# Designs tried in a protein design run: peptides against a protein of PDB entry 3QIS. Part 23

Target 1, 334 residues: chain A of PDB entry 3QIS
Amino acid sequence: PSLELSRREFVFENVKFRQLQKEKFQISNNGQVPCHFSFIPKLNDSQYCKPWLRAEPFEGYLEPNETVDISLDVYVSKDSVTILNSGEDKIEDILVLHLDRGKDYFLTISGNYLPSCFGTSLEALCRMKRPIREVPVTKLIDLEEDSFLEKEKSLLQMVPLDEGASERPLQVPKEIWLLVDHLFKYACHQEDLFQTPGMQEELQQIIDCLDTSIPETIPGSNHSVAEALLIFLEALPEPVICYELYQRCLDSAYDPRICRQVISQLPRCHRNVFRYLMAFLRELLKFSEYNSVNANMIATLFTSLLLRPPPNLMARQTPSDRQRAIQFLLGFLL

## One batch from the design tools (peptide; made by RFdiffusion4, then SolubleMPNN)

Design b1_p9_4_s3 (from b1_p9_4, 3 letters changed)
Fold by OpenDDE base, seed 1:
Structure b1_p9_4_s3 (fold): chain B 334 residues (1-334), chain A 9 residues (1-9)
Amino acid sequence: as target 1 above (334 residues)
Amino acid sequence: SALLEEALS
């Protein structure tokens, strides 16, 4: 069996978070026998491609002289955004198109990723005075490493960090401030806020706006700005409540004094973001007659974003654990 | 903002 491929090199320029790109090619059975094709893992890989890439179809049969179109889809989700922002991963891969009882065909994937404030740590963003697209990638790596070391120091040292003469971090990321300040000013009376989805085009504009500028106003509807806040919180590599405190939040869920003590142990940036979000959400709840938002809905929604189970416990989360997590957050909303 | 000041006070 043999195949002819219309193309073997693919370039995905300016790949962005949540923006789908597609490249297509044709495979043709130029042999005299039916053939089965499949994309196969390379040696030591578990998958045929990186998490941000897919082939469709990834397998199939071709009769003699049959041709099929294959789509190569590049999509950066929350699962790949952090490692692409840091430059740990890149828009580069090799696909192996295997022909049963035939030869392998290699496809080269290349391109460039444009960093996003989505999927960047709260610690790193508190150090970014400028939009992330203005920050050199080398400095992003340094900011993430420094942020990790400061997080560890802040968790281990009950001592006030000696605020040496270095540029003081922001109290909260400018991106969180922009989103929450917009919602506070313009969305408190918005019916079905956080219940109605945003527009995908507006979400992309908001992401691009936050990545490239410091706007006076965020573009899009209040629903799109609200969903952008949810996407931001979901995409955080470390949730607003650090994984290390997850179990303590559940254990304290019915004692509001212990809950506040647990929050006081968060890294400064995480603690500030948590308090800022809770202040905003309490303000939003005062307008429940207009926005149809209630404490149980908000607690249920934001608990999944702010108080995520550690990856090792995610598969074991009980309904009781979810209820405790919701109860923990309710103690800050009521 | 007043909301941020309230949250951090």
Scores: peptide ipSAE 0.255, ipTM 0.910, DockQ to the pose 0.911
Fold by OpenDDE base, seed 5:
Structure b1_p9_4_s3 (fold): chain B 334 residues (1-334), chain A 9 residues (1-9)
Amino acid sequence: as target 1 above (334 residues)
Amino acid sequence: SALLEEALS
């Protein structure tokens, strides 16, 4: 069996968080026998491609002289955004198109990624006084390393944050401040806030706006700005309540005094973001007659974002653990 | 913002 491929090299320029790109190519059976094709993993890989790449179809049969179009889809989700922002991963891959009883055909994927404030740590963002697209990639790596080391030092209570000649970190990321300050000013009376989805085009505009500028006003509807806040919180590599405190939050869920003590042990930026979000959500609940927002709905929604189980415990989360997590958050909303 | 000041006070 043999195949003819219309193209073997693919370039994805200016790949962004949540923006789908597609490239297509054609495969043709130029042989005299039916053939089965499939994308196969390389020798050391579990998957045929990186998490941000997909082939459609990824397998199939071709009769003699049959032709099929294959789509290569590049999409950076929350699962790939952090490693692409740091430059640990890149828009580069090699696909192996295997032909049963035939040859392997290699496809080269290349391109560039544009960093996002989405999927960047709270610690790194507190050190970024400019939009992330104005920050050199080398400096992003340094900011993430410094942020990790300061988080560890803070958790270990080893060294007071040296108030040295380094520019003082922001109390909260400017991106969170922009989103929450907009919602506080314009969305407190918005009917069905956090219940109505945003528009995908407006979400992309909001992401691009936060990555490239410090706007006076965020573009889009209140629903799109609200959903952008949810997407931001979901994309955080470390949730607002750090994984190390997850079990202690569940254990304290029915004691409001212990809950406040657990939050006081968060790194400064995480603690500030948590308190700021709780202050905003309590303000939003004062307008429940106008916005149809209630404490149980908000606690249920934000608990999944703010108090995520560690990756090793995700598959084991019980309904009791979920109820304790919701009860923990309710103690800050009421 | 007034909300941020309240939250961090």
Scores: peptide ipSAE 0.252, ipTM 0.906, DockQ to the pose 0.868
Fold by OpenDDE base, seed 3:
Structure b1_p9_4_s3 (fold): chain B 334 residues (1-334), chain A 9 residues (1-9)
Amino acid sequence: as target 1 above (334 residues)
Amino acid sequence: SALLEEALS
């Protein structure tokens, strides 16, 4: 068996968070026998490709002289954005197209990724006074490492934040401030806020705007700005309520005093973002007659974003644990 | 913003 491939090298330039790119190629059976093809894992890999890459179709049969188009789709989701922002992963892969009883064909994937404030830690973003696209990648790595070390020192009740030569962090990320301040000003009377989806084109414009500028006004509808806030919270590498406090939130869910004490133990940036979001959501609830938003809907929606189970507990979340998590947030909304 | 000031007070 043998195949002819129209192309073997693929370049994906300027890959962005949530922006699909596609490259196509043809495979042709130039042999005299039917062929089965499949993309196979490399040695020591569990998957045939990285999480941000997909082949369609990834397997199939070719009769003699048959030709099939294969699409290579690059899409950076919430599951890949953090490792690409840090430069731990890159837009590089090798695909192995295997032919049954035949040879392997290697495809080279390359390109570049453009960093996003989506999928970046709250601690790092509080240190960024400029848009992320203005920050050198080397400085992003340093800011993430410094942010991790300061978070650990804060959790260990070690040395007070040295009032020393480091620029004072923002109280909240500028991106969160821009999104929430816009919604507070313009969306409190918006019917079906957080219930109606945004437009995909407007979401991309909002993401690009926050990554490249500090706008006076966020572009797009109130629904698109609201969904952009949800996407931002979902894409955080660590949720607004840190994983180490998850169980304590569930255990305290029916004691409002203990709930407030648990929130006081959050790192400064996380605590400030939590309080800011709760203040905004309480304000939004005052306009429930106009926006059709209620506390149970908000608590249910934001619980999955703000109070995520640690990765080791995700598969074991009970309906009781979910109800406790919702009750924990309700104690800040009512 | 007034909302941020309220939240951090």
Scores: peptide ipSAE 0.259, ipTM 0.910, DockQ to the pose 0.913
Fold by OpenDDE base, seed 2:
Structure b1_p9_4_s3 (fold): chain B 334 residues (1-334), chain A 9 residues (1-9)
Amino acid sequence: as target 1 above (334 residues)
Amino acid sequence: SALLEEALS
């Protein structure tokens, strides 16, 4: 068996969070026998490609002189965004197109990723006074490392960190402030807020806006801005309520006094974001007659975003644990 | 915003 490939080198320029890119190529059976093709893992890999890459179709049969189009789809989800922001991963891969009883054909994937405030830590974002696209990649790495070290110090030492000669961190990320301030100004009377989905094009515009600028107004509908806030919270490498406090939140869920004490033990940026979000959501609940938003709906929605089980416990979350997590948030909304 | 001041007070 033999294949002819129309292209073997693929470049994905300016890859962004949640923006699908597609490159297509053709494979043709230039042999005299039917052939089966498949993308196969390399010797040390479990998958034929990195998590942000997909081939469609990834396998198939070709009759003699048959041609098939293959799409290479690059999509950075919440699962890949953090490692691409840090530069731990890159838009580079090698695909192995295997032909049964034939040759291997190598495809080179390359490109560049544009960092996003989505999937960046709250600690790092509090140190970014400018849009993330204005921050040199080398400085992003330093900010993430410094953010980790400052988080660890804040958890280990109840002592106020001596704000040395470094610029004072923001109280909350500017991106969260922009989203919440917009919703507070324009969305309190929005019918079905957090119940109606946003538009995908508007979501991309909002993400690009937050990554590249500090706007006076966020573009898009109130529904798109609301969904962008949910996407932001979901994409956080660590939830607003740090994984270390997850179990304590569940254990305290029916004691409002203990709940407040648990929140007081969050790192400063996480604690500030939590309080800011709760203040916004309490304000939004005053307009329930207009926006159709109630405390149970909001608590249920935001619990999955703010109070995620640690990765090692995710598969073990009970209905009781979920109910406790909801009850924990209800104590801040009522 | 006023919300941020209220939340951080």
Scores: peptide ipSAE 0.031, ipTM 0.762, DockQ to the pose 0.866

Design b1_p9_4_s4 (from b1_p9_4, 4 letters changed)
Fold by OpenDDE base, seed 5:
Structure b1_p9_4_s4 (fold): chain B 334 residues (1-334), chain A 9 residues (1-9)
Amino acid sequence: as target 1 above (334 residues)
Amino acid sequence: DELLKKALS
């Protein structure tokens, strides 16, 4: 069997979080026999491509003189955004197009990623006084490393030794402040807030706005700004309630005093963000007659975002664990 | 911001 490929090199310029890019190529059976093609893993890989890449179709049959178009789709979700922001991963891959009883054809994928405040740690964002696109990538790496070390010191109750001239971190990320301040000012009377989806174009504009500027006003509808807050919280590498405290939150769910004590043990930035979000949501609930928002809906929605099970426990989450997690959050909304 | 001040007080 033999294939002809119209292209073997693909470049994806300016890849962004949640922005789909597509490149297409054709394969043709220039042989005299039917052939089966498939994308196969490289040696030691579990998948034929990186998580941010997909081929469609990834396998198929071609009769003699038949042609098929293959789409290469690049999409950075919450699952890949953090490792791309840090530069641990890059927009580079090699695909192996295998022909059954035939040759391997190599495809080169390359490009560049533009960092986002989405998928960046709360600790790093508290140290970031400028938009992320103004911060050199080398400095982003340093900020993530320093943030990890400060989180560990905070969890260990170690006093930060360096009272040095390091610029004091923000109390909350500027991105969270911008989103919540906008919603507090303009969305408290918005009917069906957090129930109506935002517009995809407006969500992209909000993400780009937060990554590139410090706006006076966030663009888009109140629904798009509300959904952007949910996407931000979902994309955090570590949830607002750190994984280390997850089980303690569930165990304390029916004791409001213990719940407050557990929250007091969060790293300073996480604790500040949690308190800020709870203050906002309690103010929003005062307008329930206008916005149709109730405490059970808000607790159900935000629990999955703020109190995520650790990756090792995710497959073991019971309906009882979910109910305890909701009850934990309700104790801060009521 | 008044909300932020109230949340962190």
Scores: peptide ipSAE 0.274, ipTM 0.920, DockQ to the pose 0.872
Fold by OpenDDE base, seed 2:
Structure b1_p9_4_s4 (fold): chain B 334 residues (1-334), chain A 9 residues (1-9)
Amino acid sequence: as target 1 above (334 residues)
Amino acid sequence: DELLKKALS
């Protein structure tokens, strides 16, 4: 069996969070026998491609002189955004197109990723006074490392923030401030806020706006701005309530005093973001007659975003744990 | 921002 490939080198320029890119190529059976093709893992890989890449179709049969189009789809989800932002992963891969009883064909994937404030730590974002696209990648790495070290120092209660040489961190990320300030100003009377989905095009514009600028106003509908806030919170590498405090939040869920003590133990930026979000949501609940938003809906929605189970416990979350997590947030909304 | 001030006070 033999294949002819129309292209073997693919370049994905300016790959962004949640922006699908597609490159297509053709494979043709130039042999005299039917053939089965498949993308196969390399010797040390479990998957035929990296998590941000897919082939469609990834396998199939070709009759003699048959041709099929294959789409290579690049999509950076919440699951790949953090490792691409840090430069731990890159827009580079090698695909092995295997022909049964035939030859392997190698495809080269290359490109560049544009960093996003989505999937970046709250600690790093509090150190970024400019849009993330204005920050050199080398400095992003340094900011993540410094942010990790400061988080650890804050959790250990050991060292005062040495206010001396580093620019004073923001109280909350500017991106969170922009989203919440917009919603507070313009969306408090919005019917079905957080219940109606945003527009995908508007979501991409909002993400690009936050990555590249400090706007006076966020573009798009109130629904798109609200969904962008949810996407931001979901994409955080460390949730607003740090994984280390997850169990203590559940254990304290029915004691409002202990709940407040647990929140006081969050790293400064996480604690500030939590308090800011809770203040916003309490203001939003005052307009329930206009926006149809209630405390139970909001607590249920934001619980999965703010109080995420640690990866090792995710598979074991009980309905009781979920109810405790909701109850924990309700104590800050009521 | 008044909301931010209220949240962090």
Scores: peptide ipSAE 0.291, ipTM 0.926, DockQ to the pose 0.912
Fold by OpenDDE base, seed 3:
Structure b1_p9_4_s4 (fold): chain B 334 residues (1-334), chain A 9 residues (1-9)
Amino acid sequence: as target 1 above (334 residues)
Amino acid sequence: DELLKKALS
């Protein structure tokens, strides 16, 4: 069996978080026999492609002289954004199109990724006084390494922050401040806030705005700004409540005094963001007659974002653990 | 700013 491919090299320029790109090519059975094709993993890979790439169809059957269109879809989700922001991964891959009882055909995927404040750590963002697109990639790596080291030092209670040489970090990321300050000013009376989805085009404009500028006002509807905050919190590499404190939050869920002590042990950036979000959500709840927002809805929604189970416990989360997690947040909303 | 001040005070 043999195939003819219309193209073997694909370039995805300016790949962004949540922006789908598509490239298409054709494969034709130029042989005299039917053939089955499939994308196969390389040696030592579990998957035929990286998690931000998909082929559709990824397998199929071709009669002699049959032609099929294959779409290569590049989409950076919350699951790929962090490793692309750090430069640990890149928009590069090699796909192996296997022909059953035939030969392999190699496809080269290349391109560039544009960093986002979405999927970047709270610690790194607290050190970024400028939009992330103004920060050199080399400096992003240094900021992530420094952020990790300061988090470890803060947890170990060992070294006083040497007040001297490094620019003081922001109390909260400017991106979170922009989103929450906008919602606090303009969305407290918005009916069905956090219940109505935003517009996809407006979400992309908000993301691009936060990545490239420090706006006076965020573009889009209050629903789109609210959803952008949820997307931001979901995309964090570590949740606002650090994984290390997850079990202690569950254990303390019915003791408001212990809950506050657990939060006091968060890294400074995480603690400040948590307190800021809880203050904002308590202000929204004062306008419940206008916005139809209640404490149980908010606690249920934000628990999944702020208090994620550690990866090793995700498969073991009980309904009781989820209820304790909700109860933990309720103690800060009421 | 007022909300942030209130949250961090």
Scores: peptide ipSAE 0.285, ipTM 0.924, DockQ to the pose 0.961
Fold by OpenDDE base, seed 1:
Structure b1_p9_4_s4 (fold): chain B 334 residues (1-334), chain A 9 residues (1-9)
Amino acid sequence: as target 1 above (334 residues)
Amino acid sequence: DELLKKALS
């Protein structure tokens, strides 16, 4: 069996978080026998492609002289955004199109990723006074390394780090400030806030706006700005409540004094973001007659974002753990 | 802003 491929090299320029790109090519059975094709893993890989790439179809049958269109879809989700932002991964892959009892055909995937404040650590963003697209990639790496070291120091040493001559970090990321300040000013009376989905185009505009500028106003509807905040919190590599404190939050869920002590042990940036979000949500709850927002709904929604189970727990919560997690957050909303 | 001040007070 043999195949003819219309193209073998694919370039995905300016790949962005949550922006789907598609490239298509044709495969044709130029042989005289039916053939089965499939994308197969390379020798040391478990998957035929990286998590941000997909082939559709990834397998199939071709009769003699039959042609099929294959779509190569590039989509950076929350699961790939952090490693692409750091440059640990890149928009590069090799696909192996296997022909049963035939040859392997290699496809080269290349391109460039544009970093996002979505999927960047709170610690790095607190050190980032300019939009992420203005920051050289080399400096993003340094900021993440420094942020990791400062997180570890803050967990190990209760001693205030000396106010060395380095520019003081922001109290909260400017991106969170922009989102929350907008919602606080314009969305407190918005009916069904956090219940109505945003528009996908507006979400992309908000992401691009936060990545490239410091706007006076965020574009889009209040629903899109609200959903952008949820997406931001979900995309954080480390949740607002660090994984190290997850179990202690559950254990303390029914003691509001212990809950406050647990939050006090968060890294400074995470603690500030948590307090800022809780202050915003408590203000939003004062307008429940207008926005239809209640404490149980907010606690249920934000608990999954702010208090995620650690990866070692396979991201699974028991019904009891989920109830404790919600109860923990309720103690800050009431 | 006033919300941030209130949150961090």
Scores: peptide ipSAE 0.269, ipTM 0.922, DockQ to the pose 0.918

